Peptides against a protein of PDB entry 6NYY. Designs and how they scored, part 93

Target 1, 212 residues: chain A of PDB entry 6NYY
Amino acid sequence: KHFEQAIERVIGGLEKKTQVLQPEEKKTVAYHEAGHAVAGWYLEHADPLLKVSIIPRGKGLGYAQYLPKEQYLYTKEQLLDRMCMTLGGRVSEEIFFGRITTGAQDDLRKVTQSAYAQIVQFGMNEKVGQISFDLPRQGDMVLEKPYSEATARLIDDEVRILINDAYKRTVALLTEKKADVEKVALLLLEKEVLDKNDMVELLGPRPFAEKS
Target 2, 212 residues: chain A of PDB entry 6NYY as posed
Amino acid sequence: KHFEQAIERVIGGLEKKTQVLQPEEKKTVAYHQAGHAVAGWYLEHADPLLKVSIIPRGKGLGYAQYLPKEQYLYTKEQLLDRMCMTLGGRVSEEIFFGRITTGAQDDLRKVTQSAYAQIVQFGMNEKVGQISFDLPRQGDMVLEKPYSEATARLIDDEVRILINDAYKRTVALLTEKKADVEKVALLLLEKEVLDKNDMVELLGPRPFAEKS

## One batch from the design tools (peptide; made by RFdiffusion4, then SolubleMPNN)

Design b2_p19_6_s4 (from b2_p19_6, 12 letters changed)
Fold by OpenDDE base, seed 2:
Structure b2_p19_6_s4 (fold): chain B 212 residues (1-212), chain A 19 residues (1-19)
Amino acid sequence: as target 1 above (212 residues)
Amino acid sequence: MSTDDRGFEQLEELGRQRL
């Protein structure tokens, strides 16, 4: 209990018990977090879900907590599934509400960063090729790009392609699993917090063996 | 909404760790 609360405080921040979400906002959060949870459940290379919550904490209105592996090497496939999981909230909002919210801003930031890293740092794009450039850090002077404007345009195009492919993959997945997203969202609205056991009860065992 | 940043932070850290 105390250790879990400490981890929750580190990940989510302090519970904002004073932040009263409107019922429709709480519903949006529930479906958003359900999207993350279900995407993570059915993506092979996603981290195992530990907890999903719609209790506002710190800067977030909800969160999904995963058990990260101590992994130092990531495949392109793993990074794609991670992107899809990260897009799960946005995609769920689109599927269920036909609208998007600002709730996915941080998710989109992460996805964008991952896509750029894959293409320009990890050399994972065939068109851009086996190149690696340091991305400017927040607050660093944008030094001259070590590549041509043509390469810059190519990078930008391939980033969009990668993100769009991840988005489409996530749409396909969560559309297939729409009923599961609904189940998770509804249970979140009742319990506010779900654990792995709740997910197993709702969805059955995760179809991928947890590599312990 | 906070996704567990540890994976992306690790990727950022990996992108920073010159092997």
Scores: peptide ipSAE 0.026, ipTM 0.675, DockQ to the pose 0.738
Fold by OpenDDE base, seed 4:
Structure b2_p19_6_s4 (fold): chain B 212 residues (1-212), chain A 19 residues (1-19)
Amino acid sequence: as target 1 above (212 residues)
Amino acid sequence: MSTDDRGFEQLEELGRQRL
């Protein structure tokens, strides 16, 4: 309990007990977080879900907490599944409500950053090739891009392709698992917080062996 | 809504450390 609360404070910030969401907003948050949770459950290379919450904390209206793997090397497949998990909230909103909200802004930022890093830092794109360029940090002098404008356009195109592929994969997954997303969302609306055991009770055991 | 960003932060850090 105390350790979990400490981790929750580090990840989500302080619980905003004063932030009362309207019922429709709370429903949107529940389905958004259920999308993250279910995507993470059924993606092999996603981190195992520890907790999902629709209790507003810090800057977030809800969150999903995962057990990170102690790894220093990430495969392209792992990065893709992480992107899909991160898109799970946005995709759930689209599937269930036919609308998108600002709630996915941080998720889209992370996905965008990951896509650029894969292409321009990790050399994971065949068209761009085995290149590794530093992305300008906030506050660094705008060093001239070490690549041509043609390469810049190619990078932008391949980033969009990668994100769209992750999005389509997530749409396919959460459409297949639509009933599971709804079960999780409805239980979130009731309990506000779910753990791994709640997910096992709802969905059965995660179909991927947890690497010990 | 925030996902536990430790994985993305680690990737950003790895991307930053290889600079």
Scores: peptide ipSAE 0.028, ipTM 0.677, DockQ to the pose 0.736; fails the geometry check
Fold by OpenDDE base, seed 1:
Structure b2_p19_6_s4 (fold): chain B 212 residues (1-212), chain A 19 residues (1-19)
Amino acid sequence: as target 1 above (212 residues)
Amino acid sequence: MSTDDRGFEQLEELGRQRL
């Protein structure tokens, strides 16, 4: 309890009891968080879901909390599934509402950062090749890029391809699991907070054994 | 909406530490 609450405070911040969402906004949040939860449930290399909440907190209108693995090496497949899980909220909004909201801004930032890191830091793109450059930090003088403008364009194109592939994979998954996303969203609207046990009761056991 | 970003942050940190 105390440890979970401490992690919740770090991830979500303090509960904003004064922030009353309109029913339609609360519905959007529920389906968004359900998208994250269901994507994480059915992606092999996603981190196990611990908690999903639609209670507004300092950092957002809802959140999904995962148990990160203590690992220092990540495969391209693991990074892709993580990107798909992170896109799950945006994709759920598109599938259920036919519209997208600003709620995915932080998710898109993370996905964008991961895609650039994979291509320019980890050498995980065949067209760009086995290169590793530092990404400019906020506040660093934009020193001349150690690569040409042609390489910069190639990087930007391959980042877009990678994100689009992750997006399409997420659309396919959440379309297949559309009924499960709706079940989770409806239960979120009722309970506001779900844990792993609620997900097991609703969806059945996660198809992937938790590698302890 | 906030997802657990510790994994992305850790990847960024690991990418920075290996330079």
Scores: peptide ipSAE 0.024, ipTM 0.691, DockQ to the pose 0.785
Fold by OpenDDE base, seed 5:
Structure b2_p19_6_s4 (fold): chain B 212 residues (1-212), chain A 19 residues (1-19)
Amino acid sequence: as target 1 above (212 residues)
Amino acid sequence: MSTDDRGFEQLEELGRQRL
């Protein structure tokens, strides 16, 4: 109890018990979080879900908590699955509501950062090649880009391709698993918080062996 | 919504630690 509350404070901040979402907004949050949860459940290289909540906390209207693997090396495939999981909320909103919200802002930020890192830091793009440049940190003097404007355009194009590929993959997955997303969303609307056991009861065991 | 994707933060940190 106290330890879980401490972790929840670090991840989501303090519960804003005073923030009453309208029923329609709460529904949107439930389907958004269900999208993350289900994407993470059915993506092999995604981190396992620990908890999903639609109780508003500090900075978010809902959240999904994952157990990070103690991993220092990531493959391109792992990074793609993480991008897909991160896009799961946005994709769920599109599938179920035919509209998108601002709720995915932080998710899109993370996806964007990951895509740039893959291309310009990790050398994971064939067209850009085996390059590694430091991305300017927030507050660093904008040093002149160590590459041409043509290279900058190529990077931007390949980032968009990578993100779009991740998005399409997520759309395909959550469309296939649409009924599962709905089950999770409906149970979230009832319980407000789900754990791994609730997910197992709804969806069955995660199809990927947790490498212990 | 705050996805605790520590993985991206760790990648940022890994990217940051190698910087």
Scores: peptide ipSAE 0.022, ipTM 0.680, DockQ to the pose 0.692

Design b2_p19_7_s1 (from b2_p19_7, 12 letters changed)
Fold by OpenDDE base, seed 1:
Structure b2_p19_7_s1 (fold): chain B 212 residues (1-212), chain A 19 residues (1-19)
Amino acid sequence: as target 1 above (212 residues)
Amino acid sequence: MKTSDLGFDQLEKLAEEHA
């Protein structure tokens, strides 16, 4: 109990009981969080969902809490599934509303950062090759990039390709599971908070064995 | 506009800003 509350405070901040979402905003958040939840449910290498909430906390309008795997090493496949899960909210909004909201901005930043890290830090791209450069941190003097402008363009192109692949994969998944996204979203609108048991009741058991 | 194009365009913009 106390540990879960502490984790909730760290992830979500304090519940803004005073922030009343408009019904349409609440609906958007519900489908957004449902997208994350369903993507995480059906992606093998995504972290298991613990809790999903549309109760505004801190700066977030909703959140999904996952059991972080204490992993020091990630495969390319694991990073891809994490990217897809992160895109799940945005893709859900697109599927159900045909519009883009600002709610996914932080998710897009995370996906972009992950894509760059895979290509320029982890050497996971065949065209760019086995390179490892530190990404400039915000506020670091733009030191000369340790690579040519041609390499910079190649990196940018391959980042876009990787993000596009993750996006397409997420679209395919959530389109296939569209009814499941809707079930989760509707239940979120009723309960505001769902746990793993609620997800099992709605979707059945997660198709991947929990690696104990 | 294909639905896939709108989300990707925003990601491209973010990638360009990060580069």
Scores: peptide ipSAE 0.010, ipTM 0.485, DockQ to the pose 0.046; fails the geometry check
Fold by OpenDDE base, seed 2:
Structure b2_p19_7_s1 (fold): chain B 212 residues (1-212), chain A 19 residues (1-19)
Amino acid sequence: as target 1 above (212 residues)
Amino acid sequence: MKTSDLGFDQLEKLAEEHA
């Protein structure tokens, strides 16, 4: 209990108990987090879900907590599934509300960062080629890109393609699992916090064995 | 234990640039 709370404080910040979400906002958060949770549940290479919450913490209005795998090397397939899981919230909002909110900004940032890393750091794109460049860190002087403007445009195009592919994959998945997303969202609205056991009770066992 | 949190982030305007 105390250790979990400490980890939750480190990860999520202090519970903003004072932020009363409006009912419609709470609903949006529930479906957003349900999208993440369900995407993670049905994606093979997603990290196992530990907890999903619609209780505001720190800067987030909700969160899905996953147990990361201790791995240093990722395949393209693993990175794609992680991108899809990250897009799950945004896609859920689109499916259920026909609108997008700014709530997925950090998710989009993470997806964008991952896509760039795949293309320019990991050399995972055939059109761009086997290149590896350090991405500028936030606050680093934009050092001259070690590639031409034409290459920069190509990178940007390929990043968009990769993100769009992940998005489409996520749309397909969550459309197929729409009823499951709704079940999770409704249960979140009731309980505010779900754990892995709640998900198992609701959706059945995760189709993929947890790689310990 | 590294935990990855995927969260509903604050409504900052920058999401509109990727819509």
Scores: peptide ipSAE 0.016, ipTM 0.522, DockQ to the pose 0.077; fails the geometry check
Fold by OpenDDE base, seed 3:
Formats: C-alpha cells, sequence, structure tokens
Structure b2_p19_7_s1 (fold): chain B 212 residues (1-212), chain A 19 residues (1-19)
C-alpha cells in the first residue's frame, strides 16, 4: 500500500482530489483512456497495460501506466504499434462522440514527434532515404535545416502519410473492438481505476505473450 | 463529413506546428 502510493505519487503526481470532472468530461476521459487501453491490449508491440485511471492527476485528466520494456532498439513495426496505442484515445473519442477534444493534444504531439524521428533521425522512410538529422530541440534556434526546401516538403508529406497510416490502423482496430472499448469505458466510470486483472476479467487474457 | 476527416485535420495542424 505505502509503496504503491509512493510510486503513484512519483509517476502521476498528487491526486488533485479537488478537481471534480463534470459527468460529461469524465465520460470523455473514460472513453479516451479506454481507447488507449484497448489499443494497447490488442497491439502486439504495445507495452503491457498495468493500470488505467480516470482520476485527474497533475496536468492529466486520466492516465494509463504501462510496463516499459527495457528495449533500446525499436523496429518500424514496434514504433507503429506505439503510435497506434498513442492515438487510441483520440480514435475512441471519434468513434463514440464524433468530436475532437483538447485532451488528445499531447498524444498527437507525441505521435508527430515519433513520426518525424522515424523519418529524419532513424532513416526509416524509403522515399526520404537513410538520412539522420538532429531535430532542433524546443528552444534551440532553428539552425539552417541541413536539407533543401524540397526535402523539407518531402519529409512533411511522409510524416503526414505515416501518421495517417497509424490513425487508419487504430480506427480499424478500435472499430473491430468497439464493444471492448465500451466495456472498458463503462467499467472505468464505475471503478475509476482498472488494473491488468480487471482487463483480463473483462476482455480475457491479452492475446500476446508478455515477451520477457 | 466522415468523423475520420476531423481527426486528420488536427494531426495536419500539429504536424505543421512542429515542422
Amino acid sequence: as target 1 above (212 residues)
Amino acid sequence: MKTSDLGFDQLEKLAEEHA
């Protein structure tokens, strides 16, 4: 109990018990987090879900905790599944509400950053080629891009294509698993916090063996 | 407008903001 609370404080910050979400906001968060959870459950290369919560903590309205794999090398397929999992919240909101909320902004930023990194840092795009450029850090003066304007446009186009592909994959998955997203969202609204055991009880065992 | 179209526009905007 004390150790779990300590880890929760370090990872999630102090529960702002005072931040009461309105019922409609709480519903939106529940479906958003359910989207992440279900996407992560059915994507092979997604990190295994440990906990999902709709209790506001710090700056987040909800969160999902995953067991990070001690993996230093990622394949393109692994990065795609991670992008899909990250898009799961936004896609769930689209499927169930047909609207976009500000709650997905950080997820979209992460997906965008991952897509750029894959193309310009890891050389994972065939059209752009095996290039590796340092992305300017936030606050670094955008030094002269080491590539032409034509290359910049190509990069931007390929980033959009990659994000779109991840989005479509996530839409397909969560549409197929729509009933599971609903089940998770409803249970989140009831319990506010779900763990791996709750997910197993609700959805059955995760279809992928936990690669140790 | 398909709901899929709305998600795309925001992603494009974010990509443009981070380009």
Scores: peptide ipSAE 0.009, ipTM 0.481, DockQ to the pose 0.044
Fold by OpenDDE base, seed 5:
Structure b2_p19_7_s1 (fold): chain B 212 residues (1-212), chain A 19 residues (1-19)
Amino acid sequence: as target 1 above (212 residues)
Amino acid sequence: MKTSDLGFDQLEKLAEEHA
């Protein structure tokens, strides 16, 4: 209990007991978090879900906690599944509400960062080629890009393609699993917090063996 | 799904911040 709470504080921050979500906002958060949870459940290379919550913590209205894989090397396929999982919240909102909210801003940022890293740091794009440039750190004024404007445009185009592919993959997955997303969302609205065991009870065992 | 629904504009802003 105490150790778990300590980890929760490090990852999610302090529970904002004072932040009362309106019922419609709470519903939106539940479906958003359910989207992440279900995407992560059915994506082979996603990190295993530990906990999903719609209780506001820190700056977030909801959160999902995952057990990170102790790996230092990622394949392109692994990074794609991680992008899809990260898009799961936004995609769920679109599927169920036909609208998008500001709730996915941080997710979009993460996806964008991952896409750029794949293309310009890891050399994972055939059109851009086997290049590796240091991405500017947050706050560094990039005075000079180490590549031409033509290369910059190519990078931007390929980033958009990669994100769009991840989005389409996520839409296909969560459309197929729409009933599961709804089950998770409804249970979240009831319990506010779900763990791995709740997910197993609701959806069955995760189709992928936990890589020990 | 229309690409416009992706919040592509938001992604572009984010891309511009990182590009």
Scores: peptide ipSAE 0.009, ipTM 0.483, DockQ to the pose 0.050

Design b2_p19_7_s2 (from b2_p19_7, 11 letters changed)
Fold by OpenDDE base, seed 5:
Structure b2_p19_7_s2 (fold): chain B 212 residues (1-212), chain A 19 residues (1-19)
Amino acid sequence: as target 1 above (212 residues)
Amino acid sequence: MKTSDVGFDQLQELAEKHA
């Protein structure tokens, strides 16, 4: 309990008990978070879901909490599944509402960062090649980029391709699992908070063995 | 997206975890 609350505070911030969402906003958040939860449930390399909530905390209107794997090495496939899980909220909004909201801003930032890291730090792109550049820290005067403008354009293009591929994969997954996303969203609107056991009761056991 | 617009701090954190 105390440890979980501490982790929740670090990830989600303090619960904003005073922030009342309008019913339409609350519905949007529920489907957004359901998208994350279901994507994570059916992606092999996604981290196991611990908790999903539509109770506003800190700056967020909702959140999904996952148990991070204590791993230091990630494959390209693992990073792709993590990107797809992160896109799950945006994709759910598109599937169910046919519109895009600002709710996915932080998710898009994370996906963008992951894509750039894969290409320019981890050397995971064949066109860019086996390169690793130290990205300047935020606030460092980005003096000269260690690569040409042609390479910069190539990197930008390959980042867009990678993100688009992850997006399409997520659309395919959540379209297939559309009924499951709706079940989770509706239950979130009732309970406001779901745990792993709620997800098992609703969707059945996660199809992937939890790597201990 | 431009490479100059990347939140480099979070990338650095990822790189440090994988280093």
Scores: peptide ipSAE 0.014, ipTM 0.545, DockQ to the pose 0.138
Fold by OpenDDE base, seed 3:
Structure b2_p19_7_s2 (fold): chain B 212 residues (1-212), chain A 19 residues (1-19)
Amino acid sequence: as target 1 above (212 residues)
Amino acid sequence: MKTSDVGFDQLQELAEKHA
């Protein structure tokens, strides 16, 4: 108990007991986090879910914690599933509410960054080719791009295609699993925090073996 | 989104984890 709470404090930060969400906002957060959780549950290359919470901590209104794999090399398929999991919150909001909120800003940033990295750093796009350019560091004035303006446009187009493909994949998945997203969201509204065992009780065992 | 507007910090963290 004390050790788990200490780990939770280190990872999630201090609970902001002072941030009272309105019921509708709390509902939105619950469905958002349920989207992440369910996407992660049914995507083979997603990291295993440890905890999902709708208790505001730090700068977040909710969070999903995953057990990261000690992995240094990622495949294109793994990166795609991670993108889909990251889009799960936004997609859930769209499916259930027919609207999007600002809650997915950090998720969209992460997805965008991952897409650029795949295309520009990892050479994972056939149209752009086997290129690896260092992305400018924060604070570096990008005076000159190491590639032509035509290549820059191609990169931007392929990034959008990749993100759109991940989005469509996530929509398909969470539409198929819509009832599961609902179950998780409703249970989150009741318990505020779910662990892996709660997910197993609710959805059954995760269909993918945890890579030891 | 222009490449110049991408917060590259997390990309560096990813690249450093992958180096």
Scores: peptide ipSAE 0.014, ipTM 0.540, DockQ to the pose 0.110
Fold by OpenDDE base, seed 4:
Structure b2_p19_7_s2 (fold): chain B 212 residues (1-212), chain A 19 residues (1-19)
Amino acid sequence: as target 1 above (212 residues)
Amino acid sequence: MKTSDVGFDQLQELAEKHA
């Protein structure tokens, strides 16, 4: 209990007890977080879900907490599944509401950053090749790009392809699991917080063996 | 609007800002 609360504070910040979401906003958040949760549940290389909450904390309206694997090396497949999980909220909103909210902005940023990193830092794209260069940090005046304009265009194209693939994969998954997303969302609206056990009760055991 | 198009467009716009 105390340890979980400490982790929650570190990850989510302090509960904004003063921030009352409107019912429609709360519904949006519930389906958003349910999208993350369900995507993470059914993606093999996603981190195991620990907790999902629609209680506003810090700057977030909700959050999903995952147990990070003690892993230092990530495969392309693992990074893809993480991207899909990150897109799960946005995709859920689209499936259920047919609209886009600003709630996914940070997720989109993370996905974009991951895609660029895969291509330009990790050399995970065959077309771009085995290149690795540091991405400009925010505020660094990159005077000279270490690559040609043609390479820049290629990178941009391949980033878009990668993100699109992740998005399509997430859409396919959450469309297939639409009923599960709804179950999770509805239960979130009722309980505000779900743990792994709640997810097991709703969805059954996670279909992937926990690498203990 | 196809579900894939709306989300992807936003991601594309974001990607273009990093380019």
Scores: peptide ipSAE 0.009, ipTM 0.491, DockQ to the pose 0.046
Fold by OpenDDE base, seed 2:
Structure b2_p19_7_s2 (fold): chain B 212 residues (1-212), chain A 19 residues (1-19)
Amino acid sequence: as target 1 above (212 residues)
Amino acid sequence: MKTSDVGFDQLQELAEKHA
């Protein structure tokens, strides 16, 4: 309890108990977080879900908490599934509401950063080739890119392609699992917080063995 | 919405360790 609360404080910040979300906003958050949760549930290389919450904390209106793996090497497939899981909230909003909100801004940033890292740091794109450049850190002077403007455009195009592919994959998955997303969202609206056991009761066991 | 540490921080850490 105390340790979990401490971790939650570090991850989510202080509970904003005073933020009364409007019912429609709370509904949006529930479906957004349900999208993350369900995507993570049905993606092989996603990290195991620990907790999903629609209780506002810090800057977030909701969150899905996963058990991080101590992993230093990632495959393209693993990174793709992580991108899909990260897009799950946005995709859920699209499927259920036909609209997009600002709630996915942080997710889109993470996906974008992952895509750039795959292409320009890890050399995972065939068109760009086996290049590895350090991405400028937030606040670093934009040093001259060590590649041509043409290469920069190619990188940007390939990043968009990768993100769009992840998006389409997520749309396909959550469309197939639409009923599951709704079940999770509705239960979130009732309980505000779900754990792994709640997900198992609702959806059945996760189809992928948790690598211990 | 803060999605938990989806591998981005890990990717940054990886980038830092391989640097």
Scores: peptide ipSAE 0.011, ipTM 0.570, DockQ to the pose 0.673

